Peptides against a protein of PDB entry 7AE7. Designs and how they scored, part 16

Target 1, 321 residues: chain A of PDB entry 7AE7
Amino acid sequence: KVYKDLREFLEVLEQEGQLIRVKEEVNPEPDIAAAGRAAANLGKNQPAVFFEKIKGYKYSVVTNVHGSWQNHALMLGLDKNTSTKDQFYELNRRWDKFPVPPNVVKREAAPCKENVIDKDINLFEILPLYRINEQDGGFYISKASVVTADPEYPDDFNKLNVGTYRIQVKDRDRVGIQALAMHDIAVQLEKAEAENKPLPIAITIGNNPLVTFMASTPVGYNQNEYEFVGALQDGVPMDIVKSDLYDHLYVPAGSEVVLEGHIIPRVRTVEGPFGEFPGSYSGARLQCEVKIDRITHRTNPIFENLYLGIPWTEIDYLMAL

## One batch from the design tools (peptide; aimed at target 1 F139)

Design b1_p12_2_s3 (made by RFdiffusion4, then SolubleMPNN; from b1_p12_2, 4 letters changed)
Fold by OpenDDE base, seed 1:
Structure b1_p12_2_s3 (fold): chain B 321 residues (1-321), chain A 12 residues (1-12)
Amino acid sequence: as target 1 above (321 residues)
Amino acid sequence: SMNDELLEKGRE
């Protein structure tokens, strides 16, 4: 089994008893985090938690999508009871199929293009934003697959980077992004900033679970994460589409939300603190700022965000594979 | 707080 998008995966999770649907209206704080913690307390089979209605917001939130070994087995299209050992063996077997080039689909065929916001951008209208941890310095987008390219080689598809980064909402149309020197995005940003140019960026939210997995998995600078997704799909290519603003940036065709914009050159703003681990907060730092210039989204977009309530957290599972 | 200001801005 392969998944075109987050929705196909959530359907399988629900069928397999690995998704809890909360139908009652919840407060964004503290109810989302509280319900996530409650779900984590259900034991080893931690389900995803889908919130259908959030007070003050129009759209839904899902958390803990990658939050168990059962969910990882299902992500690989395996039986939910597949052992961790067998999951690793299968992962390694499929890894050897790299590269599997993605299919580039037309704009009209991409669900992420169903709706466009190109003026009066307000992230709060499209994403049900909340504090993940009580002491967080802001609202975080913690499970996005961020797409950037080498500004010197924009047409080299092998240098297209899809990564996960800590993203804090700073304004209606601005986010802070943590780009550390060890990240491929930092190399690309350095090249853009050397010329005092913006770095084109697409922040994609709510993806095929293997895209999210690969975005959290370090690969070589000249390796494309989408070609690994195809390998992990046992040789089935994933579907990508050109971004609206940039011909050289490709996003997953099935993304729930795509935030297109640019990193503002040579600007740093305060970001944090964020509770990356239970009881541990990373300090406030000066980080890069992204201006959001365009949003595309599916009708009734699902905001996928990270669950960090109790170990093992989603980040632990994402890093363990 | 900055968060309250952002929420207010986002909901206006």
Scores: peptide ipSAE 0.038, ipTM 0.686, DockQ to the pose 0.225
OpenDDE base, seeds 2, 3, 4, 5: peptide ipSAE 0.006, 0.036, 0.034, 0.017; ipTM 0.400, 0.535, 0.686, 0.562

Design b1_p12_2_s4 (made by RFdiffusion4, then SolubleMPNN; from b1_p12_2, 7 letters changed)
Fold by OpenDDE base, seed 1:
Structure b1_p12_2_s4 (fold): chain B 321 residues (1-321), chain A 12 residues (1-12)
Amino acid sequence: as target 1 above (321 residues)
Amino acid sequence: SKNDELLKRGKE
């Protein structure tokens, strides 16, 4: 099975008993993190947790989408009881199908374009933000697929980068992003900053689960993550659409939320701390800052965020294959 | 806290 978006995957997770739906109104803190920890205690079959109602927010949150081997099997369109060994063999078999170019769809055909916010940007109106860990220095977007391009080769689709980075909310329309020197985004940012130019960016939230998987998987600088998604879909292309602000940035057509903006050149602000692992916090650092200039989103957008409560954490599964 | 202020500003 191939999934166009997060919603199709969540439907399958629910059908397979791999999603818990919390229908009662919860407090963003501490209830989201507490419920995530409680779900992790259910043993090997760690389900996704979907929070329908969050006090003080309009929209929903889902966590732990990739948080089990069963969920990974389902992501690959396999039986949920497929062994880790067989999942690995199937992943490797499909990997050899690279490249599978994506389909570029029209704006009108892309669900991520259903709604637009181009003024009075406020992330808190769109995302039910909460502290993932009790001692976090802020609210984090921890499971976004971030799209950037080479500013010297903006039309080279092979240099389009889709990666996962630590993102802290800094203001209504500002986020901090951790772009380490080893990341492709850092190479692209260096080129932009050399000319004191903004780096165009699209931060995409709530994607096809294979997009999220590939965004967390290192690939070559001249390899496009979307072409691997098509390979992992056993040769079925994924759907992408142009960003609204930038002709050279393509986002998943089915994204729940797309934050379009730019990395401010030569600006660094305090980011952190963040509890990347239980009992371990990455210290505060000076990191890049993104100005959000435009938001597109699906009607009733789902905020997909990372679960980090108890090992095995969701990040462990995302990096295990 | 800074986060409380941010949350307040975000909900205003």
Scores: peptide ipSAE 0.041, ipTM 0.687, DockQ to the pose 0.226
OpenDDE base, seeds 2, 3, 4, 5: peptide ipSAE 0.027, 0.015, 0.030, 0.033; ipTM 0.505, 0.470, 0.621, 0.598

Design b1_p12_3 (made by RFdiffusion4)
Pose (drawn by RFdiffusion4):
Structure b1_p12_3 (pose): chain A 313 residues (1-149, 158-321), chain P 12 residues (1-12)
Amino acid sequence: KVYKDLREFLEVLEQEGQLIRVKEEVNPEPDIAAAGRAAANLGKNQPAVFFEKIKGYKYSVVTNVHGSWQNHALMLGLDKNTSTKDQFYELNRRWDKFPVPPNVVKREAAPCKENVIDKDINLFEILPLYRINEQDGGFYISKASVVTANKLNVGTYRIQVKDRDRVGIQALAMHDIAVQLEKAEAENKPLPIAITIGNNPLVTFMASTPVGYNQNEYEFVGALQDGVPMDIVKSDLYDHLYVPAGSEVVLEGHIIPRVRTVEGPFGEFPGSYSGARLQCEVKIDRITHRTNPIFENLYLGIPWTEIDYLMAL
Amino acid sequence: MTAEELREDALA
């Protein structure tokens, strides 16, 4: 099976006993992070945890989506009990199908274009943002696929919420931004960027794939789907930016020129906190989202947690 | 302004 969006994958997970629904209202901190750690601590057949009610928020959160070999195998469309070695072989075989060009769809057909917010941008009205770890510098979006511009790149970068319509980003960790970053800051021009949240599991998996192999990213997702092309759609504001047609939330924005502010600290996959450093800020100019969006976020702590599964094979 | 204060202000 191939998943057009996060919601089809969550449906498969729930049918396979790999998704737990938390119906009672929970507080943002530390409840969501504590549940993410506990789900990771179950050791075997760790499920995704779906929080339907978060105090003070309108929408729902899902965590630990990738956080088990069962979830990982279901992401690949295999039986949930497929061994890790067999998943490795299946990924190795599909790796060679690269490239599979994506299908570009019309705006009216992309579920991520159902709702538009073009003014008075407020991330908190859409995303139930919360603190992941006690010493984090702020509320974080820890599982976004970021699109920048064959020269289109998708990657995962930790995003700290700074204001209702502003976030932080480590721009010098996106090694295609950094030639356009010099030109843009030298000329005081903004650099367009797209932040996608709640994606097809293979899109997130591709976004965590090493940068050393300069692939075409979306064309790699079609390869992981064993030759089935993925659907992408053009962003509202920037014609050279394409986002997954099924994303739950799309934040279209730009990197603010000549602005450096304190970002962090935040958790890193080696199990420790990073330090606080001066980083770039991104202004959100537009939000498009599916009706009743789902905030797919990720808990990160002492290994093994979901990030290890996203990096392993 | 802390993140908690920002959240309360944003949802007020």

Design b1_p12_3_s1 (made by RFdiffusion4, then SolubleMPNN; from b1_p12_3, 5 letters changed)
Fold by OpenDDE base, seed 5:
Structure b1_p12_3_s1 (fold): chain B 321 residues (1-321), chain A 12 residues (1-12)
Amino acid sequence: as target 1 above (321 residues)
Amino acid sequence: MSPEELKKKALA
């Protein structure tokens, strides 16, 4: 099975007993984290947790989407009871299909374009933001697939980068992004900053689970993550759509939320602390700042965010394959 | 600004 979006995957997770739906209104803190920990305690078959109602917010949250081997099997369109060995075998078999170029769909066909916000941007109106850990220095978007391009080669699709980065909400229309030197985004940012130019960026939230997986998987600088998604879909192209602000940026057509903007050149602001692991907080550091200039989103967008409770964390599963 | 203050300001 191939998934067009997060919603199709969540439907399968629910059908397979790999999703807990919380229908009662919850407090974003501490209930989301607490429920995530409770789900993690259910053993090896850790389900996703879908919160329908968040107090003080309009929209839903889902966590722990990749939080088990069963969920990984289902992500690959396999039986949920597929062994880890067989999952690895199938992953490797499909990996060899690279590249599988994506389909570029029309704007009108892309669910991520259902709604547009281009003025009075307020992330808190679109995303049910919460602290993942009690001691976090802010609200984090921890499971976004971030799209950037090489400023020197903006039309080179092979240099289009889709990565996962730690993103702290800084204001209604601003986020901090952790662009480490080892990340492809740092190379692209360096080129932009050398010319004192903004780096175009699209922060995509709530994607096809293979997009999220590939965004968390290191690939070569001249390899496009979307072409790997197509490979991991066993040769079925994924659907992408042109961003609204930038001709050279493409986003998953099915994204729940797309934050389009730019990294402000040569600006660094305090980011953190963030609890990357239980009991381990990264110190506050000066990090890049993104101005959000446009939002597109699906009607009733689902905020997919990372579960970082007790080990095994969702990161452990995302990095295990 | 604390996260709580930011949220309060953003949703006011």
Scores: peptide ipSAE 0.540, ipTM 0.954, DockQ to the pose 0.834
OpenDDE base, seeds 1, 2, 3, 4: peptide ipSAE 0.489, 0.506, 0.509, 0.530; ipTM 0.947, 0.951, 0.951, 0.953

Design b1_p12_3_s2 (made by RFdiffusion4, then SolubleMPNN; from b1_p12_3, 6 letters changed)
Fold by OpenDDE base, seed 1:
Structure b1_p12_3_s2 (fold): chain B 321 residues (1-321), chain A 12 residues (1-12)
Amino acid sequence: as target 1 above (321 residues)
Amino acid sequence: MSPEELLKEALS
């Protein structure tokens, strides 16, 4: 089975008993994090947790989407009881199908384009933001697939980068992003900053689970993550659409939310602390700042965010393969 | 209801 978007995957998770739906209104803090921890305590078959109603917000949150081997099996379109070994063999078999080029769909065919916000941008109106950990220095977006390109080769699709980075909300229309020197985004940013130019960026939230998986998987600078998604879909291309602001940036057609903007050149602001591991907080650091210039989103967008509970955490599963 | 109770109810 292949999934077009997060919603198709969540439907399968629910059918397979791998998603818990919380229908009652919850407080964003501490209830989301507390419920996530409670779900992690259910053992090896950790379900995703879907919060339908969040006090003070209009939209929903889902956590722990990749939080079990059963969910990983289902992501690959396998039986949920497929062994980790067999999942690995199937993953490797499909990996050899690279590259599988994506389909570029028209704007009007892309669900992520259903709604547009280009004035009075307020991230808090679109995303039910909460502290993931009790001592976090702010609100984090932790499962975004961030799209950037090489500013010297904007038309080279092979240099289009889709990566996962720690993102802290800084203001209504600004986020901090952790771009480490080892990341492809840092190479691209260095080129833009050398000319004192903004780096175009699209921060995509709530994707096809294989997009999220590949965004968390290091690939070569001249390899496109979308072409690996097609390989992992056993040769079925994924659907992408051109961003609204930039001709050279393509986003998943089915994204729940797309934050389009730019990294402000030569600006660094304080970011953190963040609880990357249970009981471990990264210190505050100077990080890049993104100005959000446009938002597109599906009607009733689902905010997919990382669950950080007791090991094995969702991050452990995303990094284990 | 506590978050734990909400989860138990959703699992029931």
Scores: peptide ipSAE 0.049, ipTM 0.766, DockQ to the pose 0.031
OpenDDE base, seeds 2, 3, 4, 5: peptide ipSAE 0.026, 0.025, 0.032, 0.043; ipTM 0.711, 0.708, 0.755, 0.767

Design b1_p12_3_s3 (made by RFdiffusion4, then SolubleMPNN; from b1_p12_3, 5 letters changed)
Fold by OpenDDE base, seed 3:
Structure b1_p12_3_s3 (fold): chain B 321 residues (1-321), chain A 12 residues (1-12)
Amino acid sequence: as target 1 above (321 residues)
Amino acid sequence: MSPEELRKEALS
């Protein structure tokens, strides 16, 4: 099975008993985190948790999408009971199919373009933001696939980077982003800042699960994550669409939400703390700031966010493959 | 500004 978007994957998870729906209205805090922990305790299979109604918000949240080996098997289109060993073998087999170039679809064919917000941007109206950990310094978007390019080679598709970064919401239209030196985005940002220019960015939320997986998987600077997604789909190309603001940035056609904007050059603001691991907080640091200039989103967008629980976090599964 | 204050302001 190949999934075009998050929704198709969630449907399969539900059919396979790997998704729990919370239909009752919940409070953002502490109910989302508490329910996530409770679900993790229900068994070894740790289902995804879908919150349909959140007090004060219009839209839904899903967590723990990648939070089990069963979910990873299903992500690969395998039987949910496929052993971890067999999952690794299949992953490696498919990896060798790289590159599988994506299909560029028309704007009209891309679900992520169903709605547009280009003025009075307010992230809180689109994303049911909540504090993941009690002591977090803010609201975090922790499972986004962030798209950037090399400003020196904007037309080189091989240098297009899709990565996962810690993102703190700072204002209605601003987020902080942790761009570590080891990340490709840091190289690209350095080039932009050397010229005191903004770095174009698209922060995509709620994607095809293999996009999210590849965004969390380090690849070469001259390798495109979308071409690996096609490989991991056993040779089926994924669909991408041109961003609205930038001709050189492409986003997954099926993204639930796309935040288009720019990293402000040479600006650093306080970000954190964030509980990256249960019981461990990174200190507050000066990090980059992104201004959001445009939002596109599917109707009734689903906010996919990371689940953090004990003893095994969703990050552990994403990094284990 | 606390996260709660930010949310309250953003949704007011």
Scores: peptide ipSAE 0.624, ipTM 0.963, DockQ to the pose 0.863
OpenDDE base, seeds 1, 2, 4, 5: peptide ipSAE 0.582, 0.577, 0.597, 0.596; ipTM 0.959, 0.956, 0.962, 0.961

Design b1_p12_3_s4 (made by RFdiffusion4, then SolubleMPNN; from b1_p12_3, 4 letters changed)
Fold by OpenDDE base, seed 5:
Structure b1_p12_3_s4 (fold): chain B 321 residues (1-321), chain A 12 residues (1-12)
Amino acid sequence: as target 1 above (321 residues)
Amino acid sequence: MSPEELRKKALA
């Protein structure tokens, strides 16, 4: 089975008993994190947790989407009880199908384009932001697939990067992004900053689970993550759509939310702390700042965010494959 | 600004 978007995957997770719906209104803190921890304590077969109602917000949150081997099996379109060994075998088999170029769909066919916000941008109106950990220095977007291109080769699709980075909300229309030197985004940013130019960026939230998986999987600088998604879909291309602001940036057609903007050149602001693991905080550092210039989103967008409550955390599963 | 202050400011 191939999933076009997060919603199709969540439907399967629910059908397979791998999703818990919290229908009661919850507080963003500490209830989301607490409920996530409670769900994780149910054993090795950790379900996704879908919060339908968050106090003070309009939209829903889902966490722990990738938080078990069963969820990973389902992500690959396998039986949920597929052994880890067989999952790895199938992953490797499909990996050899790279590259599988994505389909570029028309704007009118892309669910992520259903709604547009191009003025008075307020991330808090679109995303039910919460502290993942109690001592976090801010609200984090932790499962975004961030799209950037090489500013020297903007039309080279092979240099289009889709990565996962730590993103702290700084204001209504600003986020901090952790671009470490080892990340492809840092290479691209360095090129832009050398010329004192903004780096175009699209921060995509709530994607096809294989997009999120590949965004968390290091690949070569000249390899496009979308072409790996097609490979992992056993040769079925994924659907992408051109960003609204940039001709050279493509986003998943089914994204729940797309934040389009730019990394401000040669600006660094305080980001952190963030609890990457229980009891372990990455300290505050000067990091890049993104200005959000446009939002597109699905009607009733689902905010997918990372679960970090207890080991094994969702990140452990995303990095284990 | 604390996260709570930011949220309050953003949703006010």
Scores: peptide ipSAE 0.596, ipTM 0.961, DockQ to the pose 0.831
OpenDDE base, seeds 1, 2, 3, 4: peptide ipSAE 0.591, 0.586, 0.583, 0.594; ipTM 0.961, 0.960, 0.960, 0.961

Design b1_p12_4 (made by RFdiffusion4)
Pose (drawn by RFdiffusion4):
Structure b1_p12_4 (pose): chain A 313 residues (1-149, 158-321), chain P 12 residues (1-12)
Amino acid sequence: KVYKDLREFLEVLEQEGQLIRVKEEVNPEPDIAAAGRAAANLGKNQPAVFFEKIKGYKYSVVTNVHGSWQNHALMLGLDKNTSTKDQFYELNRRWDKFPVPPNVVKREAAPCKENVIDKDINLFEILPLYRINEQDGGFYISKASVVTANKLNVGTYRIQVKDRDRVGIQALAMHDIAVQLEKAEAENKPLPIAITIGNNPLVTFMASTPVGYNQNEYEFVGALQDGVPMDIVKSDLYDHLYVPAGSEVVLEGHIIPRVRTVEGPFGEFPGSYSGARLQCEVKIDRITHRTNPIFENLYLGIPWTEIDYLMAL
Amino acid sequence: DDEYVEAILESE
């Protein structure tokens, strides 16, 4: 099976006993992070946890989506009990199908274009943002796929919420931004960027894939789907930016020129906090989202947690 | 490849 969006994958997870629904209202902190740690602590057949009600928020949160070998196998479309070695072999075989060009769809056909917010941008009205770890510098978006511009790149970068319409980003960690970053800051021009949240599991998996192999990212997702191309749609504001047609939330924005502010600290996969450093800020100019969006976020702590599964094979 | 998979499982 191939998943057009996060929602089909969550359907499969729930049918397979790999998704737990939390119906009672929970507080943002520390409840969501504590549940994410506990789900990771179950050791075997760790499920995704779906929070339907978060105090003070309108929408729902899902966590630990990738956080088990069962979830990982179901992401690949295999039986949930497929051994780790066999998943490795299946990934090794599909790796060679690269490239599979994506299908570009019309705006009216992309579920991520159902709702538009073009003014008075407020991330908190869409995303139930919360603190992941006690010493984090702020509320984080820890599982976004970021699109920048064959020269189109998709990657995962931790995003700290700074204001209702502003976030932080480590721009010097996106090694295609940094030739356009010099030109843009030198000429005081903005650099367009797209932040996607709530994606097809293979899109997130591709976004966590090593940068050393300069692939074409979306064409790699078609390879992981064993030759089935993925659907992408052009962003509202920037014609050279394409986002997954099924994303739950799309934040279209730009990197603010000549602005450096304190970002962090935040958790890193080696199990420790990073330090606080001066980083770039991104202004959100537009939000498009599916009706009743789902905030797919990720808990990070002492290994093994969901990030280890996203990096393993 | 098998040694790499074993290393992942040991680290787990």

Design b1_p12_4_s1 (made by RFdiffusion4, then SolubleMPNN; from b1_p12_4, 5 letters changed)
Fold by OpenDDE base, seed 3:
Structure b1_p12_4_s1 (fold): chain B 321 residues (1-321), chain A 12 residues (1-12)
Amino acid sequence: as target 1 above (321 residues)
Amino acid sequence: MDEEVEKILERF
């Protein structure tokens, strides 16, 4: 089976008994992290946790979507009881189908374009933000697929990067992003900052589960993550759409939320601490700052975010392949 | 699944 978006995947997880629906109103803290921890600590068949109602917010949260080998099998469109060995075999078999070019759809056909916010941007009105760990220095977006391009080769689709980066919310319309020197985004940012230019960015949230998987998987600088998504869909192309602000940036057509903006050149602000693993806080560091200039979103957008904890948690399943 | 859901809800 191939999934167009997060919603089609969540429907299958629920049908397969791999999603728990919390219908009662929860507190953002500590309830979301507590439930994510409880789900991860089952040791096997760890379900996604979907929160319908969050106190002080309008929209839903889902966590632990990739949090088990069963969810990973279902992501590949396999039986949930498919062995880890057979999942790895099938992944490797499909990987050899690269490249599978995506379909570029019209704006009118893209669910991520249903609603637009271009003035008075407030991230807290769209995303039910919470602290993942008790000692976190703020609210984190930990499961975004971040789209950037090479500013020297903006029309080279093979240099379009889709990556997962740690993102701290800084203000209503600003986020900090951790761009490490080993990441492709850091190469692209260095080129933009050399000329004192902004780097165009699209931060996408709540995607097709294979987009999220490929955004967490290292690939070559001249390889496009969307062409690997098509390979992992056993040769079925994924659907992408142009961003609203930039003709050279393409986003998943089915994204729940798209934050469009730019990395401010030569600006660094304090980011962190963040609990990447229990007992392992990354210290506060100077990191890049993004201005959000436009939001597009689906009606009643779902905020997909990571649960982080002692291995094995969702991040370990995303990085284990 | 119901007992596992109950155990998750009991931890709130």
Scores: peptide ipSAE 0.269, ipTM 0.871, DockQ to the pose 0.030
OpenDDE base, seeds 1, 2, 4, 5: peptide ipSAE 0.225, 0.266, 0.268, 0.049; ipTM 0.854, 0.870, 0.873, 0.749

Design b1_p12_4_s2 (made by RFdiffusion4, then SolubleMPNN; from b1_p12_4, 4 letters changed)
Fold by OpenDDE base, seed 4:
Structure b1_p12_4_s2 (fold): chain B 321 residues (1-321), chain A 12 residues (1-12)
Amino acid sequence: as target 1 above (321 residues)
Amino acid sequence: MDEEVEKILESF
């Protein structure tokens, strides 16, 4: 099985008994984190948790999508009871199919383009934002696949980076992003900032589960994560679409929400703290700031976000293979 | 779905 988007994956998770649907209205805090914790604490067969109604918000949240070996098997299009060993074997077998170039679809064929917001941007109207941990310094988007390119080689598709970064919401149309020196985005940002230029960015939320997996998997600077997604789809190309603002940025065609904008050059603002590890918060630091200039989204967009807590959490499953 | 999971989530 290959998934075009998050929705096709959530449908399979639900069919396989690996998704819980919360139909009652929940409070964004503490209920989302509490339910995510409850799901993670099952110790096995940890389901995704889909919240249909969030108090004060219009749209839904899903957490713990990658939160089990069963969900990981299903992500690979395997039987949910496939052993970790056999999942690892199959992942490695498919990895050798790299590169599998993506299909570039037309704008009108991309579900992420169903709706456009280009004025009066308010992230809180699109994303049911909540604190993942009680002591977090703000609201985080923790499961986004962030697309950037090399500003010196914008047309080199091999240098297109799709990564997962800590993103704090800073304002209605601004987010902080943690671009550490070990991340490919930091190399690209350094080049942009040397010239005092903005770095184009697309922050994609609610993707094909293999996009999220590859965005969380370190690859070489000259390797495109989308070409690995095609490999992990057993040679089936994924669908990408050109961003609205930038000719050189491509986003997953099926993304629930795409935040298009730019990293503001040489600006640093306070970000954090964030509960990255059990019992420890990453201290507040000066981090990069992104201006959101355009949003595209599916009708009734699903906000996919991480649950963070005591291992094993979905982040451990995303990094375990 | 495990009834236990539904009950846990209903408790929040």
Scores: peptide ipSAE 0.144, ipTM 0.819, DockQ to the pose 0.030
OpenDDE base, seeds 1, 2, 3, 5: peptide ipSAE 0.022, 0.009, 0.019, 0.008; ipTM 0.560, 0.549, 0.606, 0.543

